# Designs tried in a protein design run: peptides against a protein of PDB entry 8RAJ. Part 74

Target 1, 54 residues: chain A of PDB entry 8RAJ
Amino acid sequence: LPAENEDPDKAVVDLHRSPPKTKDPDLTPSGIIAKVKAGDMTQETARELLLAMR

## One batch from the design tools (peptide; made by RFdiffusion4, then SolubleMPNN)

Design b2_p29_7_s2
Fold by OpenDDE base, seed 5:
Structure b2_p29_7_s2 (fold): chain B 54 residues (1-54), chain A 29 residues (1-29)
Amino acid sequence: as target 1 above (54 residues)
Amino acid sequence: MEEEELRRRREEERRRIDEELAAALAAAQ
């Protein structure tokens, strides 16, 4: 199985890859936004992850 | 034509995400 990106800080986001169906709440659009609000994620990383999900 | 349309859609989607993220951050202050 392709490794589910369980760690967004280590995930090489391929913008050309179909997003893995993560069930990780921390990798949902809401979870990503929550991490940025907490200071646990950069806005740049959040943008890249959100783009890869669409 | 298809590559230019794909580029435009990606640029529009990036803007929507940047606006959504900025609004979500602003609503938390």
Scores: peptide ipSAE 0.206, ipTM 0.719, DockQ to the pose 0.602
Fold by OpenDDE base, seed 4:
Structure b2_p29_7_s2 (fold): chain B 54 residues (1-54), chain A 29 residues (1-29)
Amino acid sequence: as target 1 above (54 residues)
Amino acid sequence: MEEEELRRRREEERRRIDEELAAALAAAQ
């Protein structure tokens, strides 16, 4: 089976994508920080999501 | 000049996020 070389660098967090207007409280900057505090999200994943929102 | 300013802004932005995450984690201990 060809291992798909999913270049981990092609999780292109489109830094030019308008922040998702998610009314989801869990996808707000405060909701992301709350998930990291709860241990439900890694600091790295939180960094990537917060960078995608700017 | 523009590429260096874009790099500085990205580095400052990463630093702000890291400081905010570190402050948030420190406030949970």
Scores: peptide ipSAE 0.210, ipTM 0.722, DockQ to the pose 0.529
Fold by OpenDDE base, seed 2:
Structure b2_p29_7_s2 (fold): chain B 54 residues (1-54), chain A 29 residues (1-29)
Amino acid sequence: as target 1 above (54 residues)
Amino acid sequence: MEEEELRRRREEERRRIDEELAAALAAAQ
């Protein structure tokens, strides 16, 4: 598996790439929102990740 | 026409995500 960067602030998300078919709970829309609520992710990083999933 | 429609759809989707994220954060306070 390509190295899961466990650091959400280092997730270089290409907004032109198809969303990764990951089973990682941290890369689900619900997991992203949970990390922002916990203070473990910035709102801007969360926005970029959610945009790349649509 | 097609490129302008694609741009409009991306801008509309960006607004929906911003509103959904703001609502999800506000519901946690």
Scores: peptide ipSAE 0.202, ipTM 0.714, DockQ to the pose 0.618
Fold by OpenDDE base, seed 1:
Structure b2_p29_7_s2 (fold): chain B 54 residues (1-54), chain A 29 residues (1-29)
Amino acid sequence: as target 1 above (54 residues)
Amino acid sequence: MEEEELRRRREEERRRIDEELAAALAAAQ
């Protein structure tokens, strides 16, 4: 299994790779948006993660 | 032609995500 990077700011976001099947709610599209709303994630990091998920 | 179409799709997708993030942030204010 590819290592579940629990820290999105340390995740090497490969925009060419299929999204990891994470069970982490913090790495779901809704969880990412929630972290940006809370100020716990930058909009840039969130954009990169959401792009890797599509 | 394929590389230009792929580039256009990536630019459109980036724009949709930026608009979705902006809307989500605006709905939290």
Scores: peptide ipSAE 0.210, ipTM 0.721, DockQ to the pose 0.671

Design b2_p29_7_s3
Fold by OpenDDE base, seed 4:
Structure b2_p29_7_s3 (fold): chain B 54 residues (1-54), chain A 29 residues (1-29)
Amino acid sequence: as target 1 above (54 residues)
Amino acid sequence: DEEERRRRREEEERRRIDAELRAALEAAR
């Protein structure tokens, strides 16, 4: 069956989900800010992730 | 109104995050 319809919107960070207690340094507020400083993340994506963690 | 109080808190949090991101980017320049 042809793979038509993986919506590119499945990367929507569920803003209503309690932050997973991820010990991943990459998903901490400090880790997100570090990725933005490195140029590996946009300020907009970082804002959305930081909002979803609150 | 509880909805107005929720919207105000969400706007205050957005402003705090935007200020933290600005301060972090400015400190890296």
Scores: peptide ipSAE 0.237, ipTM 0.741, DockQ to the pose 0.654
Fold by OpenDDE base, seed 2:
Structure b2_p29_7_s3 (fold): chain B 54 residues (1-54), chain A 29 residues (1-29)
Amino acid sequence: as target 1 above (54 residues)
Amino acid sequence: DEEERRRRREEEERRRIDAELRAALEAAR
């Protein structure tokens, strides 16, 4: 299956939704931090994603 | 109050994530 890169910027991050058990390495806490380090994600978007994961 | 305790936990969690992101970005320099 082509991993449809669900662009995390197009996912309306529902801060009240239990985090999907994502198998996507790019949506793990480590993957999010890696995208911010690469300049591919803002620190603000990363914060919102990480908040939705807790 | 239970709502105050919830808001405090959510604020503490936000601060922890902000600190973790900062530390991770600083360690990448």
Scores: peptide ipSAE 0.239, ipTM 0.737, DockQ to the pose 0.644
Fold by OpenDDE base, seed 5:
Structure b2_p29_7_s3 (fold): chain B 54 residues (1-54), chain A 29 residues (1-29)
Amino acid sequence: as target 1 above (54 residues)
Amino acid sequence: DEEERRRRREEEERRRIDAELRAALEAAR
């Protein structure tokens, strides 16, 4: 199994790779925004993740 | 130039995400 990078700060998000088909609620656009609001994610990491989903 | 048009689209998309993140953070204050 390719390592499920459960840690968004260790996910080298390949901006050219299709987003992982993980039904992880923490990796949805809403889950990412919720982590930034909680202080659990940087705005920079959130930007990179949201860019990789478009 | 196609490369310049690509860079402009990527910059516009970054600005849209930054505005969305900012609006979401401001609405939580």
Scores: peptide ipSAE 0.241, ipTM 0.743, DockQ to the pose 0.648
Fold by OpenDDE base, seed 3:
Structure b2_p29_7_s3 (fold): chain B 54 residues (1-54), chain A 29 residues (1-29)
Amino acid sequence: as target 1 above (54 residues)
Amino acid sequence: DEEERRRRREEEERRRIDAELRAALEAAR
């Protein structure tokens, strides 16, 4: 499995890949928003992740 | 065109997410 790119600088969000069914609270819409609020994620990376979850 | 309709949907979704992120950041101030 190519590594879960939890690294915001390496998130090649494959828009055609179903998000891995990770039970990681950090990959939920709420967890993504929390990382942006903390300054741990860019708004652009958060947008791409939230688009790939639809 | 179907491609133009797809691009419009993707732009509308992008604007919705940007508004949701902005509202969530504003509510945390």
Scores: peptide ipSAE 0.241, ipTM 0.745, DockQ to the pose 0.693

Design b2_p29_7_s4
Fold by OpenDDE base, seed 1:
Structure b2_p29_7_s4 (fold): chain B 54 residues (1-54), chain A 29 residues (1-29)
Amino acid sequence: as target 1 above (54 residues)
Amino acid sequence: MAEEAREERRRREEEEIERELREALERAR
């Protein structure tokens, strides 16, 4: 993935883009939920990322 | 008809993600 998708504050989440083929465990649905639980990601950013992956 | 059905599907998928996130955050408290 381009480095711009590794930083949730810089992630240009295009809901019309093909779902990112990420091998990054931090960008899996479970990894995103874990970051929100840790306080490392906002619920809004997590929602946008999860929508873009479906 | 086909556009309205796509909008309704997107809304249901969004409501499902919001529910899953809420339930996951509630289980972490």
Scores: peptide ipSAE 0.108, ipTM 0.592, DockQ to the pose 0.585
Fold by OpenDDE base, seed 3:
Structure b2_p29_7_s4 (fold): chain B 54 residues (1-54), chain A 29 residues (1-29)
Amino acid sequence: as target 1 above (54 residues)
Amino acid sequence: MAEEAREERRRREEEEIERELREALERAR
């Protein structure tokens, strides 16, 4: 099955929404930085996620 | 006044995160 391109641009991180209480250990500030370093996340998406966690 | 002070805090917070990300990427090279 071709992975339907989940438009990475449709994750409008609602900066006003309480950070999703994702118990995902990979969504820690350190996990986000590690994904950017690995090339698995864009710097822009990482910025938006880190801002939403603050 | 109170809105401008919130926007200045948000801007400083964004600049700090961008600095920490840059420094983390530089240390990781």
Scores: peptide ipSAE 0.104, ipTM 0.594, DockQ to the pose 0.570
Fold by OpenDDE base, seed 2:
Structure b2_p29_7_s4 (fold): chain B 54 residues (1-54), chain A 29 residues (1-29)
Amino acid sequence: as target 1 above (54 residues)
Amino acid sequence: MAEEAREERRRREEEEIERELREALERAR
């Protein structure tokens, strides 16, 4: 199945919740960094997402 | 003792992620 573009900006990442095992390439550490570089994500949101994945 | 050692680990982990993010953004400029 082609990866349906689930807008990753709808994931309110709770820093205290185990990260959902999303197979979303846009929610990988590399995908998050790519969005910040593209201007599609703030550095703050990227920090919160990366912290929640650890 | 055990709680303080968990908080210190979390703080170090946060500082590492912030550094890695900063270095990744700097390498992309």
Scores: peptide ipSAE 0.104, ipTM 0.587, DockQ to the pose 0.524
Fold by OpenDDE base, seed 5:
Structure b2_p29_7_s4 (fold): chain B 54 residues (1-54), chain A 29 residues (1-29)
Amino acid sequence: as target 1 above (54 residues)
Amino acid sequence: MAEEAREERRRREEEEIERELREALERAR
């Protein structure tokens, strides 16, 4: 399977779309914060994701 | 009136998320 290059910069988080009900622990508010802490996500992308979850 | 009240709610929600993110990153250091 080609690793879908989840280009982290192309997650155009539609702030108007219902938050993805992902059971993925990495896409929870805590998982997003953990990725930012690890350097695997920018603070801007994390902010956009958290805004889309509210 | 109704638009200004929506913009104010969005701004408060944004400021809250930015605060929660900052506090979580600070607690994680």
Scores: peptide ipSAE 0.107, ipTM 0.589, DockQ to the pose 0.516

Design b2_p29_8_s1 (from b2_p29_8, 17 letters changed)
Fold by OpenDDE base, seed 4:
Structure b2_p29_8_s1 (fold): chain B 54 residues (1-54), chain A 29 residues (1-29)
Amino acid sequence: as target 1 above (54 residues)
Amino acid sequence: SAAAAALARAAAEAARLPAAIAELEELAA
């Protein structure tokens, strides 16, 4: 069986790639509404969060 | 600056708050 030369250069995980700063989009007005529409948040919780941001 | 862009994004989201409340009320009706 021919040993497929796995090119070792594909394993340069750039350790300097800052993790995507996923700013929790979940705490923006738009993110809250998106979660409600997706069924990931109750309307009541969304209402409380939105009113707390006012 | 990155700080100015962050403030602008926060202000834009804050400006959506009345619309988000209205959208939620519409979903609850």
Scores: peptide ipSAE 0.483, ipTM 0.846, DockQ to the pose 0.080
Fold by OpenDDE base, seed 2:
Structure b2_p29_8_s1 (fold): chain B 54 residues (1-54), chain A 29 residues (1-29)
Amino acid sequence: as target 1 above (54 residues)
Amino acid sequence: SAAAAALARAAAEAARLPAAIAELEELAA
């Protein structure tokens, strides 16, 4: 069996790779309303999220 | 600057909050 030369450098989690700042655009007021209109979020959840942003 | 653009976007979304609450209340009625 050919030794899979697993390059040990592939296991180096680049700690300097800024985690993708998933700016969840989905947590903006506009994004929340868009999700409600799309049926992807309940109105109750949207209300709680919007009130928590005040 | 990228920082100024990020602040401007955050401020714009924050300014939308009262309108978003009102839009949500209208969807409930």
Scores: peptide ipSAE 0.483, ipTM 0.846, DockQ to the pose 0.081
Fold by OpenDDE base, seed 5:
Structure b2_p29_8_s1 (fold): chain B 54 residues (1-54), chain A 29 residues (1-29)
Amino acid sequence: as target 1 above (54 residues)
Amino acid sequence: SAAAAALARAAAEAARLPAAIAELEELAA
């Protein structure tokens, strides 16, 4: 089976499984909101991420 | 320095956190 090129940019950040150890430059407040607006992140996940930054 | 610019960017994004929370709440309404 050809390795499905899982687009690495679609890493669903599971906040319940591991704190994002990666300095994903897209995990800025602005980047999070942009992902929600793009449909690439759920509002709930975004809320949890933003609250964890507080 | 590149380090100073990175810190300035990080500080600017951190300062947007209250606004980002508010924008997210507005998207929920």
Scores: peptide ipSAE 0.473, ipTM 0.844, DockQ to the pose 0.083
Fold by OpenDDE base, seed 3:
Structure b2_p29_8_s1 (fold): chain B 54 residues (1-54), chain A 29 residues (1-29)
Amino acid sequence: as target 1 above (54 residues)
Amino acid sequence: SAAAAALARAAAEAARLPAAIAELEELAA
């Protein structure tokens, strides 16, 4: 299997495969917004993540 | 302690959740 060198900075969080890790700095409210602003996350995915943290 | 500092950071980020939702809504408008 080719190891997809997924750039760790491009790790797409699959909400259907694994619950968001509260310890992942990229999954903090601030980290999520930063990824959306950078174009590295869709607004829809960000909305789902943020709403799941309530 | 490092553990206490990590918990304080996590609590501070959790407290930003309402603001982050509002920022996302503004970006969508």
Scores: peptide ipSAE 0.468, ipTM 0.840, DockQ to the pose 0.081

Design b2_p29_8_s3 (from b2_p29_8, 15 letters changed)
Fold by OpenDDE base, seed 3:
Structure b2_p29_8_s3 (fold): chain B 54 residues (1-54), chain A 29 residues (1-29)
Amino acid sequence: as target 1 above (54 residues)
Amino acid sequence: EEEERLRRELEERERRLPAAIAELEALAA
């Protein structure tokens, strides 16, 4: 099955509600920043994701 | 043990979150 590329824009992980069962490096705070630095994520999306983890 | 692992992973993510926000703010400036 093609790994559903979870649209990074939709992958708001509520860490408090659902602790990540899997180490998704792409959805860690550090992974998000790495994607922004790589140009693979917009700053706006990253901001939304990081703020949603708070 | 798995629950404790998941909790630790969460705590680590939460601990890194302020720094990640600050890095993002620095990139936006």
Scores: peptide ipSAE 0.393, ipTM 0.819, DockQ to the pose 0.080
Fold by OpenDDE base, seed 1:
Structure b2_p29_8_s3 (fold): chain B 54 residues (1-54), chain A 29 residues (1-29)
Amino acid sequence: as target 1 above (54 residues)
Amino acid sequence: EEEERLRRELEERERRLPAAIAELEALAA
């Protein structure tokens, strides 16, 4: 199961295999977009994370 | 009860995912 990596640059969040055990707002679809808008995450990393959740 | 909460959180994330992808695409344009 993909580990909940707290590092956004290496975080692969597979919601289908590992539902969130903790409320990490940074690993939600909305949290990812918020980080991109804040300049705290690249669009590329955000794209990879969101596609991994599909 | 915990399993049901986790299922609800998953369903909420899945429900928001299409909109988040669309927002990201709009930021890239």
Scores: peptide ipSAE 0.391, ipTM 0.818, DockQ to the pose 0.079
Fold by OpenDDE base, seed 2:
Structure b2_p29_8_s3 (fold): chain B 54 residues (1-54), chain A 29 residues (1-29)
Amino acid sequence: as target 1 above (54 residues)
Amino acid sequence: EEEERLRRELEERERRLPAAIAELEALAA
């Protein structure tokens, strides 16, 4: 079963460090925004994740 | 072929990142 339940607070994805090893939609910029719109992620957590990718 | 696929997926994510940041800023306003 794909580990769908990686706590978004634990997955800092640095896009500049390595190519994505997984097709996890929750770790893409678009997936993060979709989770915020769905109420499944806070704006603060989303901000931290997106800024870590910059 | 797999490495090239992963590279293309990274480039697409990087290209979308500025728009995602702007969308989040608009939701916070």
Scores: peptide ipSAE 0.389, ipTM 0.816, DockQ to the pose 0.081
Fold by OpenDDE base, seed 5:
Structure b2_p29_8_s3 (fold): chain B 54 residues (1-54), chain A 29 residues (1-29)
Amino acid sequence: as target 1 above (54 residues)
Amino acid sequence: EEEERLRRELEERERRLPAAIAELEALAA
């Protein structure tokens, strides 16, 4: 099955408007922080994603 | 049951969000 590569940099997921349809660990607050710590995401991108979840 | 599961997953993400923001701020300091 083609993994829908939702580009994590473009997935501004408004969780209030669109509740999570899938358990994507990369789109959880903890998953975002884990990617920053691993060097797989910039702090700026992480900030934008986390702020969009509020 | 699916709607309740999705609600619980949202509530868990919302609960963890303040701590994740604080951790990111600490990494930037």
Scores: peptide ipSAE 0.391, ipTM 0.817, DockQ to the pose 0.081

Design b2_p29_8_s4 (from b2_p29_8, 15 letters changed)
Fold by OpenDDE base, seed 5:
Structure b2_p29_8_s4 (fold): chain B 54 residues (1-54), chain A 29 residues (1-29)
Amino acid sequence: as target 1 above (54 residues)
Amino acid sequence: DAEAARRRRLAEEAARLPARIAELEALAA
């Protein structure tokens, strides 16, 4: 038997789920620090970005 | 409220910025 009980409220919840604003996880303080630790960003660039977030 | 929870997380991250900047400045010296 096809499960005819797809709760219509699930579709409404998905439509009101604001697309994850791709806040570049790399532009969060935690993301910036993770990039420095990975060697993907200089400490100076990270400092400048963190200061600009104040 | 998911927005209130997002605002709280962002405020908690922002409150850690001074200490994190100081750590990066100490490593750059």
Scores: peptide ipSAE 0.154, ipTM 0.684, DockQ to the pose 0.035
Fold by OpenDDE base, seed 2:
Structure b2_p29_8_s4 (fold): chain B 54 residues (1-54), chain A 29 residues (1-29)
Amino acid sequence: as target 1 above (54 residues)
Amino acid sequence: DAEAARRRRLAEEAARLPARIAELEALAA
């Protein structure tokens, strides 16, 4: 299966209203935090993504 | 059931979103 490099900005799933259909670990809150710590995502983008999941 | 367990883990992680936001704010300080 091609790892659809779906831009993490496009695949934010509301975890409270709909269970994520994605199995991509990078779209989870932990995956987002891990990307920031690795320098692969800005803190601002990560904040926006996490807020969209609330 | 592995799917039920996955849904549970994701719900538990979502419940921690306020703490994750605070963690990001601490990384920016």
Scores: peptide ipSAE 0.173, ipTM 0.701, DockQ to the pose 0.082
Fold by OpenDDE base, seed 3:
Structure b2_p29_8_s4 (fold): chain B 54 residues (1-54), chain A 29 residues (1-29)
Amino acid sequence: as target 1 above (54 residues)
Amino acid sequence: DAEAARRRRLAEEAARLPARIAELEALAA
């Protein structure tokens, strides 16, 4: 299965930009941490996503 | 309105980002 390159630009809603009406659930910081705790996301990916939200 | 409330919640979560990053870094140590 091709790893869906979830383009971090599509998964990360810029909290300072009007959220594009993407049907994808906007990964909130809390949602990202919950995925890491559940083992559904690597810590490195979570770190990159959180850094992109700054 | 519900949109203003959503924006406030997102801003509050964004303000917690430094602490959340530190929590993640502590899980790797």
Scores: peptide ipSAE 0.190, ipTM 0.712, DockQ to the pose 0.034
Fold by OpenDDE base, seed 1:
Structure b2_p29_8_s4 (fold): chain B 54 residues (1-54), chain A 29 residues (1-29)
Amino acid sequence: as target 1 above (54 residues)
Amino acid sequence: DAEAARRRRLAEEAARLPARIAELEALAA
């Protein structure tokens, strides 16, 4: 399989090693918060992601 | 320039990270 050159800069730092959902727009801080508010992300995961972006 | 505007928005959001983290921590308390 051709190594999809997933631009490493687009690697959502998946702290939980979840497979990169290539179609999720780069989770911005606002996007992360929105997912938590929507119940689509745990607060803990969001905290970890936000900390990794700092 | 849409790219420059995107970079600015991302930088502004990054600057808000401490506050956003604190908001999340407050929701868990």
Scores: peptide ipSAE 0.274, ipTM 0.777, DockQ to the pose 0.032; fails the geometry check

## One batch from the design tools (peptide; made by RFdiffusion4, then SolubleMPNN)

Design b2_p30_1_s2
Fold by OpenDDE base, seed 3:
Structure b2_p30_1_s2 (fold): chain B 54 residues (1-54), chain A 30 residues (1-30)
Amino acid sequence: as target 1 above (54 residues)
Amino acid sequence: DEEEKERKEKEEEEKKRLEELKKKELEEME
């Protein structure tokens, strides 16, 4: 039997590295920060959204 | 002038908070 030692560390790292696929890619922490940098969102609104994700 | 200075100081503080929020999100993904 190939014990596929799926390193539990790789599965844990992949789960942390893949932001939960929010159905709205624009509502990811990275998407919000990108909108602020583009001038499409205020810093206040971005702060409120990022705080609501915690 | 005083109201404009206070507004700008608030905007800089909010920017700093947003950068700290971003940093914590990156640290949680490591």
Scores: peptide ipSAE 0.090, ipTM 0.598, DockQ to the pose 0.055
Fold by OpenDDE base, seed 4:
Structure b2_p30_1_s2 (fold): chain B 54 residues (1-54), chain A 30 residues (1-30)
Amino acid sequence: as target 1 above (54 residues)
Amino acid sequence: DEEEKERKEKEEEEKKRLEELKKKELEEME
C-alpha cells in the first residue's frame, strides 16, 4: 500500500505576517497636518496626536 | 480692542507652535 506523503507544511499559517500596519494614512504626522489644513481637524487635537507620537 | 488683539496673538502663537512641531516631526522621519 503506497503511503501518500501528505506534506504537513501547507498548514503553517504564516503567524509572522506582521499585522497589516494599518497605519491609517490619516494618523501619520503628514495625514494629521493635511486634515488640519483641510479644516477636518482642530489644531489642538492635531497637537495632542503629534505629541502622543513622540 | 485689546481682547481681540490678545486672541489673535494667542492664535498666531498656537499656529507657530504647531508649524514648529510639524517641522520637528518631518525632520525625525527623514
Scores: peptide ipSAE 0.081, ipTM 0.574, DockQ to the pose 0.040
Fold by OpenDDE base, seed 2:
Structure b2_p30_1_s2 (fold): chain B 54 residues (1-54), chain A 30 residues (1-30)
Amino acid sequence: as target 1 above (54 residues)
Amino acid sequence: DEEEKERKEKEEEEKKRLEELKKKELEEME
């Protein structure tokens, strides 16, 4: 039987790594601008969202 | 129509403000 030396130290799921707050990639300044360019958001709504982030 | 001209002028001003905001955000990320 091949002894697969699987290093047991790679399975530390850091349960204390707060999930990176996935800022919705769609709510970033770049994501808002991409939605306007795609026609999925109005320029006015994009302006309001971008101003609310300052 | 003067109302259609004023609407287009507002839309162009908003577009220019959005482009200026985009330019400032790009300059702040470099």
Scores: peptide ipSAE 0.083, ipTM 0.595, DockQ to the pose 0.039
Fold by OpenDDE base, seed 5:
Structure b2_p30_1_s2 (fold): chain B 54 residues (1-54), chain A 30 residues (1-30)
Amino acid sequence: as target 1 above (54 residues)
Amino acid sequence: DEEEKERKEKEEEEKKRLEELKKKELEEME
């Protein structure tokens, strides 16, 4: 029988993966506003994202 | 054009709301 290399450590690491606090600089309030100023995001989309963070 | 005025007024109001939200979030991060 092929030994099921269920690496038990991978399943435990995924549960302890704190939701990536990827402070994606692009998803911070300051990053959203920077995208609006650059013309890469609409004011409406930025407003919706900022309201969803609050 | 009345429709162009209403569009510009909405755009200015949205801009003002975004600037106010920005100011409040900057103040909450300090």
Scores: peptide ipSAE 0.085, ipTM 0.593, DockQ to the pose 0.037

Design b2_p30_1_s3
Fold by OpenDDE base, seed 1:
Structure b2_p30_1_s3 (fold): chain B 54 residues (1-54), chain A 30 residues (1-30)
Amino acid sequence: as target 1 above (54 residues)
Amino acid sequence: DLEEKRRREEEERRRERLEEERARELAAME
């Protein structure tokens, strides 16, 4: 039987599966801060959203 | 008082919604 050269390198399941990048830039802490700085969002809405992400 | 704190926070959120609505209305007139 041919020895199946299973490359041991194909079994590195990337345990560092990057957390799902929020597809909405406005739902990131940086996007929220940018909207407040632009005047497109209130400071209190930004505070509530940032607290809900903790 | 926890009830007074909640009431103030609800009043603040109500003011904020009204202020945000006014800001959107102003931005839609430009």
Scores: peptide ipSAE 0.081, ipTM 0.650, DockQ to the pose 0.032
Fold by OpenDDE base, seed 4:
Structure b2_p30_1_s3 (fold): chain B 54 residues (1-54), chain A 30 residues (1-30)
Amino acid sequence: as target 1 above (54 residues)
Amino acid sequence: DLEEKRRREEEERRRERLEEERARELAAME
């Protein structure tokens, strides 16, 4: 039976979905800023997410 | 469909302009 390699790259964060009220500490304004500082998120994507929370 | 592709690209450019305007508004509040 072929093992379907689930491509880990399909976490296309739909930036246009209202941020689910996921209690994920990584989706707080502070968590977004931390991801940008870590290089895990672009400044553009971070701006879009912060704007969607306003 | 080429018409659907053009419509998506126009919607994307419209979103990008609105995001740039909001990014300028945010940068003016700092």
Scores: peptide ipSAE 0.106, ipTM 0.626, DockQ to the pose 0.032
Fold by OpenDDE base, seed 5:
Structure b2_p30_1_s3 (fold): chain B 54 residues (1-54), chain A 30 residues (1-30)
Amino acid sequence: as target 1 above (54 residues)
Amino acid sequence: DLEEKRRREEEERRRERLEEERARELAAME
């Protein structure tokens, strides 16, 4: 009987449910926080955007 | 100078509104 090499690599349940691919990587929660830290975005705008994503 | 302070504050509020409009436009294209 040929041993079925069941690839054990199919059991990586992608627990990284990628946050819904924002078409703009810069509008991700992480991208927004990065822009605020860079001084490219206001803290107020960032708060509004992060609230709209909930 | 109080006039220079007012001008800077108006320029800041204008930048903030333009950034908010761009953020809303970007969010509406998703």
Scores: peptide ipSAE 0.111, ipTM 0.603, DockQ to the pose 0.047
Fold by OpenDDE base, seed 3:
Structure b2_p30_1_s3 (fold): chain B 54 residues (1-54), chain A 30 residues (1-30)
Amino acid sequence: as target 1 above (54 residues)
Amino acid sequence: DLEEKRRREEEERRRERLEEERARELAAME
């Protein structure tokens, strides 16, 4: 039985992995602005999300 | 005054955590 030496170097969680491009139309820059206009999201949360997408 | 300000800031942080959990739950259903 080969012990698969899982290289501990493959457990480098790529902390630089760009957040999965949210396919959610509601998490797009336009969707975030729409939620703020509807009153479903705060202007502060929307600013933080829009800054995290840059 | 300072206790009311701290209570409002704690309520805002609690709402923000619940909104973030809902956003993660929605993103996990797609």
Scores: peptide ipSAE 0.094, ipTM 0.600, DockQ to the pose 0.034

